# Peptides against a protein of PDB entry 8YVU, part 27

Target 1, 39 residues: chain A of PDB entry 8YVU
Amino acid sequence: PQLCYILDAILFLYGIVLTLLYCRLKIQVRKAAITSYEK
Target 2, 160 residues: chain B of PDB entry 8YVU
Amino acid sequence: TWLTVLKKEQEFLGVTQILTAMICLCFGTVVCSVLDISHIEGDIFSSFKAGYPFWGAIFFSISGMLSIISERRNATYLVRGSLGANTASSIAGGTGITILIINLKKSLAYIHIHSCQKFFETKCFMASFSTEIVVMMLFLTILGLGSAVSLTICGAGEEL

## One batch from the design tools (peptide; aimed at target 1 K26)

Design b2_p15_8_s4 (made by RFdiffusion4, then SolubleMPNN; from b2_p15_8, 11 letters changed)
Fold by OpenDDE base, seed 4:
Structure b2_p15_8_s4 (fold): chain B 39 residues (1-39), chain C 160 residues (1-160), chain D 39 residues (1-39), chain A 15 residues (1-15)
Amino acid sequence: as target 1 above (39 residues)
Amino acid sequence: as target 2 above (160 residues)
Amino acid sequence: as target 1 above (39 residues)
Amino acid sequence: SEYLRALEELEKLSS
């Protein structure tokens, strides 16, 4: 049972980090697309 | 095209929001069917007593549905409506998280006060069960809030 | 305890999906950067 | 961070 809660914490943290990284990467893709369109 | 990929991602976020809402409703109905919350002592099920699984699920479901419909029809008025719904769902999600945190604190306090070493005691079992469900609902609410906020940011970016 | 394992399964699935999406997005950023450099 | 702390406390209680 204790190991399950630890795993939940790790997976939850991983999910948050991936979500933030995904958002940052998405913003970068948008900026790159806009720059490519202006050229 | 890049826009097509972004549209697919937004639809995925909307589907995730609806799924989260459905799971919250399922948990709410199961708890209400199995347990008589009115006869449970304490505030270990305060989030359920407040009806959060129901109204929260409704808000998230509406937000997700509007987001999906807006993406499929590509109508400007639907995009604005989806943005408004996602904003409202984000606020509701934040409120829900607050309620769940308060419930979690009460449940944990109950466990500490009664020194629940014997898990088979009815009160301790209910408190532990409540804590587990509240934690699950908290995770789902955070996921729903994340999706709603992401959709709101995407919608705001399209209007600008 | 059993609910914890169910949550682990959901979080694990979510993590896998996000990882795949992140990888796809990262590949797109790289392709966009290469195209921008060739212009 | 608060949620992680709450989970850690829950883990301590589950021991």
Scores: peptide ipSAE 0.449, ipTM 0.813, DockQ to the pose 0.020
OpenDDE base, seeds 1, 2, 3, 5: peptide ipSAE 0.360, 0.341, 0.339, 0.338; ipTM 0.780, 0.799, 0.788, 0.796; seed 5 fails the geometry check

## One batch from the design tools (peptide; aimed at target 2 F125)

Design b2_p16_1 (made by RFdiffusion4; failed a check: a stray cysteine)
Pose (drawn by RFdiffusion4):
Structure b2_p16_1 (pose): chain A 39 residues (1-39), chain B 160 residues (1-160), chain C 29 residues (1-29), chain P 16 residues (1-16)
Amino acid sequence: as target 1 above (39 residues)
Amino acid sequence: as target 2 above (160 residues)
Amino acid sequence: CYILDAILFLYGIVLTLLYCRLKIQVRKA
Amino acid sequence: LSPQLCYILDAILFLY
């Protein structure tokens, strides 16, 4: 009954999860590009 | 096989360490700049008053930078420094967890007894704001400490 | 406030959709 | 003070 930031609290978790998943994907793709471009 | 997986997956732990160090500064500067932290009737601030946002800000940052640079450049003396910075950050997080827990204990002791019936917007909005902020910081610090301890136990993997 | 939260509430949907698309594309690669 | 602190928090979350 006192909403706004209670619903806005889980959005910060959503932001953290996405900002970490993108970093993990970028590092993984960079490693895959390095391993595939050597030969 | 746990050692190989932890070794090959290393610099993301530095990414989440440096994300914790960067996001700790913003909260610490905003909370310590908007209003004085020594004239609170409920003395709610028991973590920002102890320097915790500025105690592990350029502390986690140096451990994340060393961990990131470790796989980028395999320096002779950088490997030794990375383990020390990881274990010092593990200790700093261990202390931060218990100081943040006693901050939650005091904030709940203030809001719990006759200070404010039901939710906020009666007399102590700051108390609920500080409680939610410190809960978010505690969760983020748990996330960061878990990666710091995982990197600390992955980095040695050998005698000395 | 509430509407401001709603405007950034769907940004996550599109961001996760593009993230899944990138994942499927990289899997194909 | 209450809307100001709520906006500041929303601004930090929006920036993130």

Design b2_p16_1_s1 (made by RFdiffusion4, then SolubleMPNN; from b2_p16_1, 12 letters changed)
Fold by OpenDDE base, seed 4:
Structure b2_p16_1_s1 (fold): chain B 39 residues (1-39), chain C 160 residues (1-160), chain D 39 residues (1-39), chain A 16 residues (1-16)
Amino acid sequence: as target 1 above (39 residues)
Amino acid sequence: as target 2 above (160 residues)
Amino acid sequence: as target 1 above (39 residues)
Amino acid sequence: LQEELLALLRSLLLSF
C-alpha cells in the first residue's frame, strides 16, 4: 500500500508536469496561428 | 523550424528514456537488496529473476543517450546509430512488457490462490509487494517503449 | 489498497492521453511553423 | 558525453 501511494504521487506529479507542458505548447500554437493570420 | 521541434522532441524523449531506465534500475536494485528473490518460491518475481530491470535499464539508457547525441550532432551516421539503438530498445521494451505481464499474472494468481487477507503474513506481503513493483515497472516500461518508438519514428523520418 | 491501484491506473491513462495530445499539438506547431516559413 | 547529458538535463529542467 505504501508503494502504491508513492506511485500515485509520482504519476500525479508527472500529470501536472505534462499539463503545464501542454499548456505552454497550446500557447505556442496560438501564437503561431496569430502570426500566420497576420501574414 | 521543424528541425528545432524535432530536436526538442528527441531531447525530451531521450531524457525521459534515461530517467525511466534509471528509475527501473533503482527499483531493481532496491528489490534485490530488500528481498532475496532467489529463495522466493514460484515465479512471483520472474521479471526480476530474468534480470529485466538491469538489461532493460541498460537498453533504455543506451537508446536515450544515442538519441540525445544524434540530436545534438546533426550527423547522418549518428542518426542511423540512434535509429538502431532505439529499435533495439523498442524490442527490449516489448519483451520487458511481456515478461512483466506474465509476472503480474503469476503474482495475482498467487494472491488469489492463497486468499491473502492478512497483509502482515510474510508470503502475502511479498506477493503484494511484488505485484506493486511489477505494476510500477510495467508502467515505466510502457513509457520507455513509447519514447523509444517515438525516437525510432523520428530517426527513420530523418534518414529518408 | 484497491482504490490506490485504481487511482494509479487512472493517472497512468491520463499521462498517456496527455502525451498523445502533446505530440499532436507539437505536430500542429510544426505545421504552422512550416506554413509561416513558406510565406 | 557527461557534459552533454548534464546540459540536456538542465535544458529539460528549464523547459519545464
Scores: peptide ipSAE 0.462, ipTM 0.808, DockQ to the pose 0.033
OpenDDE base, seeds 1, 2, 3, 5: peptide ipSAE 0.448, 0.449, 0.448, 0.456; ipTM 0.791, 0.792, 0.783, 0.795

Design b2_p16_1_s2 (made by RFdiffusion4, then SolubleMPNN; from b2_p16_1, 13 letters changed)
Fold by OpenDDE base, seed 4:
Structure b2_p16_1_s2 (fold): chain B 39 residues (1-39), chain C 160 residues (1-160), chain D 39 residues (1-39), chain A 16 residues (1-16)
Amino acid sequence: as target 1 above (39 residues)
Amino acid sequence: as target 2 above (160 residues)
Amino acid sequence: as target 1 above (39 residues)
Amino acid sequence: LKKELLLKFLELLLSF
């Protein structure tokens, strides 16, 4: 049971980090698309 | 282009908020169906006694729906409505987090005081179950609050 | 403890989905970068 | 209805 809670915490943290990275990457894709359109 | 981007983000956040709300509601209904919370001594289920899974789910659902509708119709009046709903949902989420943290502290204290080594004892099982559910609800509430705040910021940016 | 394992499963699935989405987005960024370089 | 909602949610996720 204790291991389960630790795993939950790790997975939750991983989910948050991935969400942030996804947002950053999405912003990068948008910037790249804008730059390609201006050319 | 940035506006279209924000719209897509709003829809995603709205859907996420609705999903979070639905999960919270499901947890609330399951807990209420399995456990007679009203007769449980102590504040282990204080969040449930306060009805947070229900009203919180409603607020998040409304906020998410309004956000999706606002994005789809792209009307100024809907943007204001969505902003208001998201602000209300953000406040509700913050309140919910506070309640859940208090509940979690009480639940953990209960487990510590009773030194629950026997999982099969009713009291220990209930305390453990409460802790698990409260943690799940806390995570969901944080996600919901994050989506609501994000939508609020996006909406505020559109009004400026 | 059973509920904890259910939560772990949900979080794990969420993590997998996010990872796949992140990979797709990363590929899109790379494609956009290549296209911008060819211009 | 639930399945349709889930499908729409999945489509939304994939569109991003």
Scores: peptide ipSAE 0.480, ipTM 0.807, DockQ to the pose 0.044
OpenDDE base, seeds 1, 2, 3, 5: peptide ipSAE 0.462, 0.467, 0.447, 0.468; ipTM 0.803, 0.799, 0.785, 0.802

Design b2_p16_1_s3 (made by RFdiffusion4, then SolubleMPNN; from b2_p16_1, 12 letters changed)
Fold by OpenDDE base, seed 4:
Structure b2_p16_1_s3 (fold): chain B 39 residues (1-39), chain C 160 residues (1-160), chain D 39 residues (1-39), chain A 16 residues (1-16)
Amino acid sequence: as target 1 above (39 residues)
Amino acid sequence: as target 2 above (160 residues)
Amino acid sequence: as target 1 above (39 residues)
Amino acid sequence: LQNELLNLLLELLSSF
C-alpha cells in the first residue's frame, strides 16, 4: 500500500509536469497561428 | 524554430528515459537487497530473476544518453548511433513489458490461489509486494518504451 | 489498496493521453513553422 | 558523465 501511494505521487507529479508542458506548447501554437494570420 | 522545439523534446525524452532507467535500477536494487529472490518459490519475481531491472535500465540509460548527445552535437553519425540505440532500447522495452506482464500474471495467480486475506503473512506480503513492484516497473517500462520509440521516430526523420 | 491501484491506472492513462496530445500539438507547431517559413 | 546528466536534468527542470 505504501508503494502504491508513492507511485501515485510520482504519476501525479508527472501529470502536472505534462500539463504544464502542454499548456506551454498550446501557447506556442497560438502564437504561431497568430503570426501566420498576420502574414 | 522547429529545430529548437525538436531539440527540447529530444532532450526531454532522453532525460525521461534516463530517469526511468535510474528508477528501475533503484527499484531492482532495493528489491534485491530486501528480498532474497533466489529463495522465493515460484516465478513471482520472474522479471527480477531474469535481471530485467538491470539490463533494462542499462539499455534505457544508453538510449537516453545517446539521444541527448545526438541532439546536442547535431552530427549525422550521432543521429544514426542514437537511432540504433533507441531501436535497441525499444526492443528491450518491449521484451521487458512482456516479461513483466508474465510476472504480474503469475503473481496475481499466486495471490488468488492462496486467498491472501492476511497482509502480515509472509507469503502474502511478498506476493503483494511483488505485484506492486512489478506494476510500478511495468509503468516505468511503458514510459521508457514510449520515449525510446519517440526518439527513434525523431531520429529516423532527421536521417531522411 | 484497490482504490490506490485504480488511481494509479487512471493517472497512468492520463499521462499517456497527455503525451499523445503533446505529440499532436508538436506536429501542429511544426506544420505552422514550416508554413511560416515558406511565406 | 554523471555531472553532465545532472546538469541536463537541472537544465530540463529549469526550462519548465
Scores: peptide ipSAE 0.482, ipTM 0.805, DockQ to the pose 0.039
OpenDDE base, seeds 1, 2, 3, 5: peptide ipSAE 0.466, 0.475, 0.468, 0.478; ipTM 0.784, 0.800, 0.781, 0.791

Design b2_p16_1_s4 (made by RFdiffusion4, then SolubleMPNN; from b2_p16_1, 12 letters changed)
Fold by OpenDDE base, seed 5:
Formats: sequence, C-alpha cells, structure tokens
Structure b2_p16_1_s4 (fold): chain B 39 residues (1-39), chain C 160 residues (1-160), chain D 39 residues (1-39), chain A 16 residues (1-16)
Amino acid sequence: as target 1 above (39 residues)
Amino acid sequence: as target 2 above (160 residues)
Amino acid sequence: as target 1 above (39 residues)
Amino acid sequence: LQKELLLTLLSLLLSF
C-alpha cells in the first residue's frame, strides 16, 4: 500500500513535468512555424 | 504569434478543468451513493459533508466553459469574465486543498488511534477508504488549481 | 489499496500518452528546424 | 453543448 502511494506521487510529478515540457515544446513548434511563414 | 499559442493552451486548460470537475463529481456521487455519510460518525468525510466535490466541480466547470467560450468568441467582455471565473476557481481550489489536507490529517489520526492492523474491520476500512478518496480528490484539486492559475496568468497577460 | 492501483494505472497511461505526444512534437520541431536551415 | 465539448476534446487531442 505505501509503495502504491509513492508510485502515485512519482507518476503525478512526472505528469506535471511532462505537461510543462509539452507546453514549452508546443510553443517552440509554433514559433518555428511563424518564423517559417514570415520567410 | 504568442496569442495563438496561448489561445490553444487556454482551450486545453479549460478542457482539463472541465474533465477534472467531472471526475470530482463522479467520485463525489459514487461515494454518496455507496456510503451514507450522514450515518458515519466522525469528521473523516468532512470534505464531503461540506459539499466540496459538488461546488468545487461546479466552479471549475464554469471556469473551464467560460475559458473555452472566451477563446472561441474572442470578445473582450468574455475574456474579463473568464479571468474573473478563473480567479474565483483558483480561490475555491486553494480552499478545497486546505479542507482536504485537514480531512487527510483527521483520517490519518483516526487510523493511528485505532491501531488499524486489521484492514477488514469496518471502522478501519472506512477510514482507509476515506483517506484514499481524499488523496484522489487532493490530486484532482491540485490539477484543477494548476489549470485555473495558468488560465488566469494567460488571461492577465492578454489584458496587459 | 485498490483505488491506489487504479489511480496508478490512469497516471501511467497518461504518462505514456504524453510521452508519445512529446516525442511526436519533438520530431516535428526537428523537422521544422531542418527545413528552416535548408532555406 | 456536450457534442461540441466532445468535438473540442477530440480536436484538442488530435491537435497535440
């Protein structure tokens, strides 16, 4: 049971970090698309 | 532009808020249907007795819906309304987290006092179940608060 | 205990989906960067 | 409204 809660915490943290990274990457893709459109 | 990115992020965050709200409502409904909280002695289900899953889910749902509508219509009054709703949802989420933490502490204290080594005892089972539900609700509330805060920051940035 | 494992399964699935999406987005960023470099 | 919400969710999932 304790291991399950620890796993939940790790997976939750991982999900938050991945969401932030995904948002950053999406911003980068959009910036790259805009830069390519202006050229 | 940055605005287009923020708009797509706002829609995603709004959908996430609505989804979180729906999950919270589902959990609240399931707990209320399976367990008669009114007959349970103690403050183990204080967050449910306060109706947090219901009003919290409503606030998050309204905030998410307003965010999506604001993005689609691109009207200034809707942006301000969404910002206000997101701010209110953020405050509600913070209050909900506080209530859930207090409930979690009470549940843990109950488990320790009764020396719940036997999981199959009714009182220990209920306390353990309450703790698990409160933890799940806490995670959902944190996710909802994160989305509401993000939407608030994005909306504030558009008004400046 | 059973609810903890259900939550773990949901978070795990979410993590896998986000990882796949992140990888796809990263590949798109790289392709966009290469296309911009060749122009 | 539910269908629009579902379509928005699906569109969002596909846009990612």
Scores: peptide ipSAE 0.499, ipTM 0.798, DockQ to the pose 0.036
OpenDDE base, seeds 1, 2, 3, 4: peptide ipSAE 0.488, 0.484, 0.486, 0.498; ipTM 0.790, 0.793, 0.792, 0.800; seed 2 fails the geometry check

Design b2_p16_2 (made by RFdiffusion4)
Pose (drawn by RFdiffusion4):
Structure b2_p16_2 (pose): chain A 39 residues (1-39), chain B 160 residues (1-160), chain C 29 residues (1-29), chain P 16 residues (1-16)
Amino acid sequence: as target 1 above (39 residues)
Amino acid sequence: as target 2 above (160 residues)
Amino acid sequence: CYILDAILFLYGIVLTLLYCRLKIQVRKA
Amino acid sequence: SYVSAFLDDVTHINSH
């Protein structure tokens, strides 16, 4: 009954999860590009 | 096979360390700049008053930089420094968890007994705001400490 | 406030959709 | 309502 930031609290978790998943994907793709471009 | 997986998966832990260090500065500067932290009737601030946002800000940052640079450049003396920075950051997080827990204990002791019936917006909005902020910081610090301890136990993997 | 939260509430849907598309594309690669 | 409650508390803290 006192909403706004209670609903906005889980959005910060959503942001953290996405900002970490994109970093993991970028590092993984960079490693895959390095391993595939060597030969 | 845990050691190999932890070794090959290393610099993301530095990414999340440096994300914790960067996001700790924004909260610490905003909270310590918007209002004085020594004239609170409920003495709500028991973590920002102890320097915790500025105690592990350029502390987690150096551990994350060393861990990132370790795979980028395999320096002779950088490997030794990375383990020390990781274990010092583990100790700093261990202290931060307990100080943040006693901050939650005091904030709940303030808001619990006759200070404010039901939710906020009666007399102490700052108490609920500080409680929610400290809870978010505690969760983020738990996330950051788990990765710091995982990197600390992955880095040695050998005698000395 | 509430509407401001709603405007950034669907940004996550599109961001996760593009993230899944990138994942499927990289899997194909 | 949030902003009003915040400014009341900030004013009350500065009064100490």

Design b2_p16_2_s1 (made by RFdiffusion4, then SolubleMPNN; from b2_p16_2, 12 letters changed)
Fold by OpenDDE base, seed 5:
Structure b2_p16_2_s1 (fold): chain B 39 residues (1-39), chain C 160 residues (1-160), chain D 39 residues (1-39), chain A 16 residues (1-16)
Amino acid sequence: as target 1 above (39 residues)
Amino acid sequence: as target 2 above (160 residues)
Amino acid sequence: as target 1 above (39 residues)
Amino acid sequence: NYILALEKNIKKIESL
């Protein structure tokens, strides 16, 4: 049971990091799309 | 800008591989230190008997290190070396997943056959513990494989 | 203990889905960058 | 010590 909680913590952290990276990438795509539309 | 993002991703993936490898190695060493796998009946620890936590950890560690070094030095020979190591790590990860799935099936079958209603029977406890460890190792191996494959694709893209 | 394994499965699935979405988004960013360079 | 090393490595990954 303790090992399961450790795995949960690792997977949770991984999920948070991926979510942050995804959000950053999504913002970059939006900025690139706006810049392309102004041209 | 994109190359910088890819480099950061490669370093992240490499670190993830090393971390996964270290966790697998730690689980392997803990299991080997606490349990005498040689005296455990059946193939409940078949993945450990095959030495997967050890050689898998080595492959993922080498792949991760080579990926980080390749990113930092930007040398063509290091890129090729990283690609080779990541490919080898991907193969090793796939093999490891197969071994772990087989072990998991055996462990679950053992629990079912012995009607482990009494959690306090040493054999049932060991089988349950093995199942938990194998599941964790499986998740870690899948994460390692995902990182190795991603690094392989990135490395192949740099050679084109 | 059962809740821990369920959480592991959910977090694992979430990690896979996020990884796939991240890869798709990355490919879209690459395509947008290439299209912007050809203009 | 292992948990601390793991936390340090995780923080290093987060800082990337």
Scores: peptide ipSAE 0.452, ipTM 0.822, DockQ to the pose 0.024
OpenDDE base, seeds 1, 2, 3, 4: peptide ipSAE 0.354, 0.334, 0.283, 0.344; ipTM 0.800, 0.795, 0.783, 0.798; seeds 1, 2 fail the geometry check

Design b2_p16_2_s2 (made by RFdiffusion4, then SolubleMPNN; from b2_p16_2, 11 letters changed)
Fold by OpenDDE base, seed 5:
Order: C-alpha cells, then structure tokens, then sequence
Structure b2_p16_2_s2 (fold): chain B 39 residues (1-39), chain C 160 residues (1-160), chain D 39 residues (1-39), chain A 16 residues (1-16)
C-alpha cells in the first residue's frame, strides 16, 4: 500500500509537469497561429 | 526559439529517463536486500532474477545522460550517440516490459493456484509484494520507454 | 488502498494520453515552422 | 476479466 502511494505521487508529479508543458506548447502554437494570421 | 524549446524538452525527457532508471534501481536493490530471491519458490521475481532493474536502469541512465549532454554541447557526434543510446534504451524498455508482464502473469497465477485466502501466509505475502513491485516497475518502464522513444524521434528529426 | 490503485490507473492513462497529445502537438508545431520557413 | 481479477486481487491485498 505504501508503494502505491509513492507511485501515485510520481505519476501525479509527472502529470502536472506534462500538463504545464502541454499548456506552454499550446500557447506557443496559438501565438504562432495569431502571428501568421496578422501577416 | 523552437530549437531551444526542443532542447528543453530533450533535457526534461532525459531527466525523466534517469529518474525512472534510478527508481527502478532502488526497487531492485531494496528487493534484493530484503528478500532472498534464491529461496523464493516459483518465478514471482523472474524480472529480478533476470536482473532487469539493474541493466534496465543502466541503459536508461546512459540514454538520459547522453541526451542531456547532446543537448548541451550541440555536437553532431553526441547527437548520433544519443540517438543510438535512446534506440538501445527503447529496445531494452520493450524487453523489460515483456519480462515484467511475464512476471506479473506468473505472480498472479501463483496467487490463484495457492488460493491465497490467508494473507498472513508467507508465500502469499511474497507473491502479493512481488505483484506490487512488478506493477510499479512496469509503469516506470513504460514511462522510461516513452521518454526514450520520444528522444529517439527527436534525435532522428535532427539528423534529417 | 483501493483508491490508490484506481488513482494509479487514471494517472497512468492520463500520462499516456498527454504524452500522445504532446507528441501530436509537437509534430504540428514542427510542420507549421517548416511551412513558415518555406514561405 | 483478467484486469478485473487483477483489480480484485489488488483489492484483496489492500483490504488486508
């Protein structure tokens, strides 16, 4: 049971990091699309 | 700017791979220190007997380190080395997943055959513990494989 | 403890889905960058 | 069924 909680913590941290990276990438794509539309 | 983002992603993937490797190694060492696997009946620790936590951790660590170094130094030779290491780590990860799945099946079969209704039986406890560890290692191996494959694709994209 | 394994499964699935989406988004960004460079 | 059995076994491990 303790191992499960450790795995949960690792997966949770990984999920948060991936979500942040995904959000950053999505924002970059949107900015690039807006910049391409203004040209 | 985009290359800088890719580099940061490669470093992150490399760090994730190293971390996964270290966790696998830690689990391997803990299991070997706490349990005498040689005296355990059956193949409930087949992945440990095969030494997967150790060699897998080494491959993932090397791959992650090479990926980080390749990103930092931007040398063509390091890029090829990283690509090779990540490819090797991907193969190792796939093999590891296969071994862990087989181990998981054996552990589950053992629990079923011995009708582990009494948890306090040493054999049932060991099989349960093995199952938990193998599941954790399987998840970690899948994460490591995902990072290695991602790094391989990134490296291949830089060579084209 | 049952909640822990359920959480592990959900977080694992979430991690896989996010990784795939991130890869797709990254490929799209690369294609957009290449198309912008050829113009 | 196998995943269910795995879950049940994990649940049994956790219920202990």
Amino acid sequence: as target 1 above (39 residues)
Amino acid sequence: as target 2 above (160 residues)
Amino acid sequence: as target 1 above (39 residues)
Amino acid sequence: SYLLALQENLLRIQSL
Scores: peptide ipSAE 0.416, ipTM 0.807, DockQ to the pose 0.052
OpenDDE base, seeds 1, 2, 3, 4: peptide ipSAE 0.365, 0.426, 0.433, 0.431; ipTM 0.794, 0.805, 0.801, 0.807; seeds 2, 3, 4 fail the geometry check

Design b2_p16_2_s3 (made by RFdiffusion4, then SolubleMPNN; from b2_p16_2, 11 letters changed)
Fold by OpenDDE base, seed 4:
Parts: sequence; structure tokens; C-alpha cells
Structure b2_p16_2_s3 (fold): chain B 39 residues (1-39), chain C 160 residues (1-160), chain D 39 residues (1-39), chain A 16 residues (1-16)
Amino acid sequence: as target 1 above (39 residues)
Amino acid sequence: as target 2 above (160 residues)
Amino acid sequence: as target 1 above (39 residues)
Amino acid sequence: LYIEALLKSIQRILSL
């Protein structure tokens, strides 16, 4: 049971990191789309 | 630039592989330190007996390192090397997953056969602990395989 | 204990989905960058 | 050396 909680914590942290990276990437895509539209 | 995005992703995947490898190695060493797997009857720890945490960790570490190096130098020869290493790591990961699934099945079968009602019985505790560790290793292996495959696809895309 | 394993499975699935979405976004960024370079 | 490389990689990922 303790190991399961540790795994949960690791997976949770990983999920948060991936979410942040996804958000950053999404912002980059939006910026690229805006730049393409201004041309 | 697309190159910058690719580089960021390769670094991320490489780091993920290295971290996965390190975690697998840590778990392997902890399990080997806490449990005398060699004296445990049955194939509950077949993945550990096969040395999967060790060689799997090595393969993932090498793949991750090569991916990071390839990204840093941005050289065509390194891309090919990284692609080869990632392919090898992917194969190793697939093999590891297979071994872990087999181990998990055996461990679950052991738990079912012994009808482990008392968690405090040493055998049942060890079997449950083994299943937990195997599941964790399986998840880590799948993550490592996913990263290796992703890096392989990225490398193949750069060569074309 | 069973709840912990269920949480692990959910978090793992979430991680996979996020990884796939991240890859898709990356491909989109690449396509946008190529289109911007051709103009 | 490995840990330093990992830390540098993490720092690059975080800075980016």
C-alpha cells in the first residue's frame, strides 16, 4: 500500500509536468498561428 | 523553430528515459537489498531473477543519454546513433514488458492459490509486495518504451 | 489498497493521453513552421 | 557526471 501511494505521487507529478509542457506548447502553437495570420 | 521544439521534446524524452531507468534501477536495488529473491520459491520474482531492472535501466539510460547528446550536437551521425539506440531500447522495453506481465501473472496466481487472507503472513506479504513492485516496474517500462519509440520516430523523421 | 491501484491506472492513462496530445501539438507546430518558411 | 548531465537537461527543460 505504501508503494502504491509513492507511485501515485510520482505519476501525479509527472502528469503536472506534462500538463505544464502541454500548455507551453499550446501557447507556442497559438503564437505561431497568429504570426502566420498576420502575414 | 520546429528544430527548437524537436530539441525540447528530445531532451524531455531523454530525461524521462534516464529518470525511468534510474527509478527502475533504484527499485531493483531496493528489492534485491530487502528481499533475497534467490531463496524465494517460485517465479514470483522472475523479472528480478532475469535481471530486468538492471539491463532495462541500462538500455533506457543509454537511449536517453544518446538522445540528449544527439540533440545537443545536432549532427547527422549522432542522429543515426540515437535512432539505433532508441530502437534497441524500444526492443528491450518490449521484452521487459513481456517479462513483467509474465511475472505479474505468476505472482497473481500465487496470491490466488494461497488465498492470502492474512496480510501479515510473510509469504502473502512478500507476494503482495512483489506484485506491487512488478506493477510499478511495468508502468515505468511502458513509460520508457513510449519515450524510446517517440525518440525513434523523431530520429527517423530527421533522417528523411 | 484497491483504490490506490485504480488511481495509478487513471494517472497512467492520463499520462499516456497527455503524451499523445503533446505529440500531436508538436506535429502541428512543425506543420505551421514549414508553412511559414515556404512563404 | 550523470547526475550533472541530468540536472543540466532538467534545467534546459525548465528554462524552455
Scores: peptide ipSAE 0.497, ipTM 0.820, DockQ to the pose 0.016
OpenDDE base, seeds 1, 2, 3, 5: peptide ipSAE 0.475, 0.478, 0.476, 0.479; ipTM 0.800, 0.811, 0.800, 0.802; seed 2 fails the geometry check

Design b2_p16_2_s4 (made by RFdiffusion4, then SolubleMPNN; from b2_p16_2, 10 letters changed)
Fold by OpenDDE base, seed 3:
Structure b2_p16_2_s4 (fold): chain B 39 residues (1-39), chain C 160 residues (1-160), chain D 39 residues (1-39), chain A 16 residues (1-16)
Amino acid sequence: as target 1 above (39 residues)
Amino acid sequence: as target 2 above (160 residues)
Amino acid sequence: as target 1 above (39 residues)
Amino acid sequence: SYILAFEKNLKRIKSL
């Protein structure tokens, strides 16, 4: 049972980090798309 | 193409928000139906006594529905309505997280004070069950808040 | 304990989905960068 | 139908 809660904490942290990375990557794709339209 | 991708992501975020709201409502209904929360001594179920699963689920459901409708109809008045609803849902989610953290602290304190070595004692079992439910509700509320904030940012980007 | 396992399953599934989306988005950014260099 | 639409959208997101 304690291992389950530790796993939940790790998976939750991983989910937050991946969400932030996904948002950053999405912003980069947006910037690349805008730069391609200005060209 | 980029606007089409954003539109598809908004629909997904709205659906995720509605799903989170429905799960919260289901948990609230099940807990209220199985447990006489009014007869439980202490503040172990303070979040449920405050009705958070119900009003929180309503706010998230309305926000998600408005987001989906706004995306489908692409009308300026619906975009503003969705932005307002998502902002309200973000505030509700933040309040819900605060209530759930307070409830979690009280539940954990109860477990520590009563030295719950015997899991089969009714009070210790209820405190452990409350802790598990509150943790689940906290995760769902964080997911709902994340979706509402994401939709708010998308809506604000459409108004600029 | 059963709720912990359910939460683990949901978080694990969420982590896998986000990882796949991140990988796809990263591939799209790479393809966009290559297309911009050919241009 | 809503769950099916959600699964279909999830599969579509997995295919993009």
Scores: peptide ipSAE 0.421, ipTM 0.797, DockQ to the pose 0.016
OpenDDE base, seeds 1, 2, 4, 5: peptide ipSAE 0.402, 0.426, 0.283, 0.387; ipTM 0.799, 0.801, 0.796, 0.804; seeds 1, 2 fail the geometry check

Design b2_p16_3 (made by RFdiffusion4)
Pose (drawn by RFdiffusion4):
Structure b2_p16_3 (pose): chain A 39 residues (1-39), chain B 160 residues (1-160), chain C 29 residues (1-29), chain P 16 residues (1-16)
Amino acid sequence: as target 1 above (39 residues)
Amino acid sequence: as target 2 above (160 residues)
Amino acid sequence: CYILDAILFLYGIVLTLLYCRLKIQVRKA
Amino acid sequence: FLFLVLGVVHLLEFHS
């Protein structure tokens, strides 16, 4: 009954999860590009 | 096979360490700049008053930088420094967790007994705001500390 | 406030859809 | 960040 930031609290978790998943994907793709471009 | 997986997967832990260090400064500066932290009737601030946002800000940052640079550049003396910085950050997080827990204990002791019936927007909006902020910081610090301890245990993997 | 939260509430949907598309594309690669 | 900004705005309105 006192909404706004209570519903806005889970959006911070959503942001953290996405900002970490993108970093992990970028590092993984960079490693895959390095391993595939050597030969 | 745990050691190999932890070794190959290393610099993401530094990414999340430096993300914790960077996001700790914004909260610490905003909270310590918007209003004085020594004239609170409920003395709600028990973590920002102890320097915790500025106690592990350039502390987690240096551990994350060392861990990121470790795989980028395999320096002779950087490997030794990385383990020390990881274990010092583990201790700093261990302290931060307990100080944040006693901050939650005091904030709940303030809001719990006759200070404000039901939710906020009666007399102490700042109490609920500080409680929610500290809870978000505690969760983010648990996330940072788990990765710091994982990197500490992964880094040795050998005698000395 | 509430509507401001709603405007940024669907940004996550598109962001996760593009993230899944990138994942499927990289899997194909 | 949006949560912090909204919280600061409501805190200033409350003290005002």

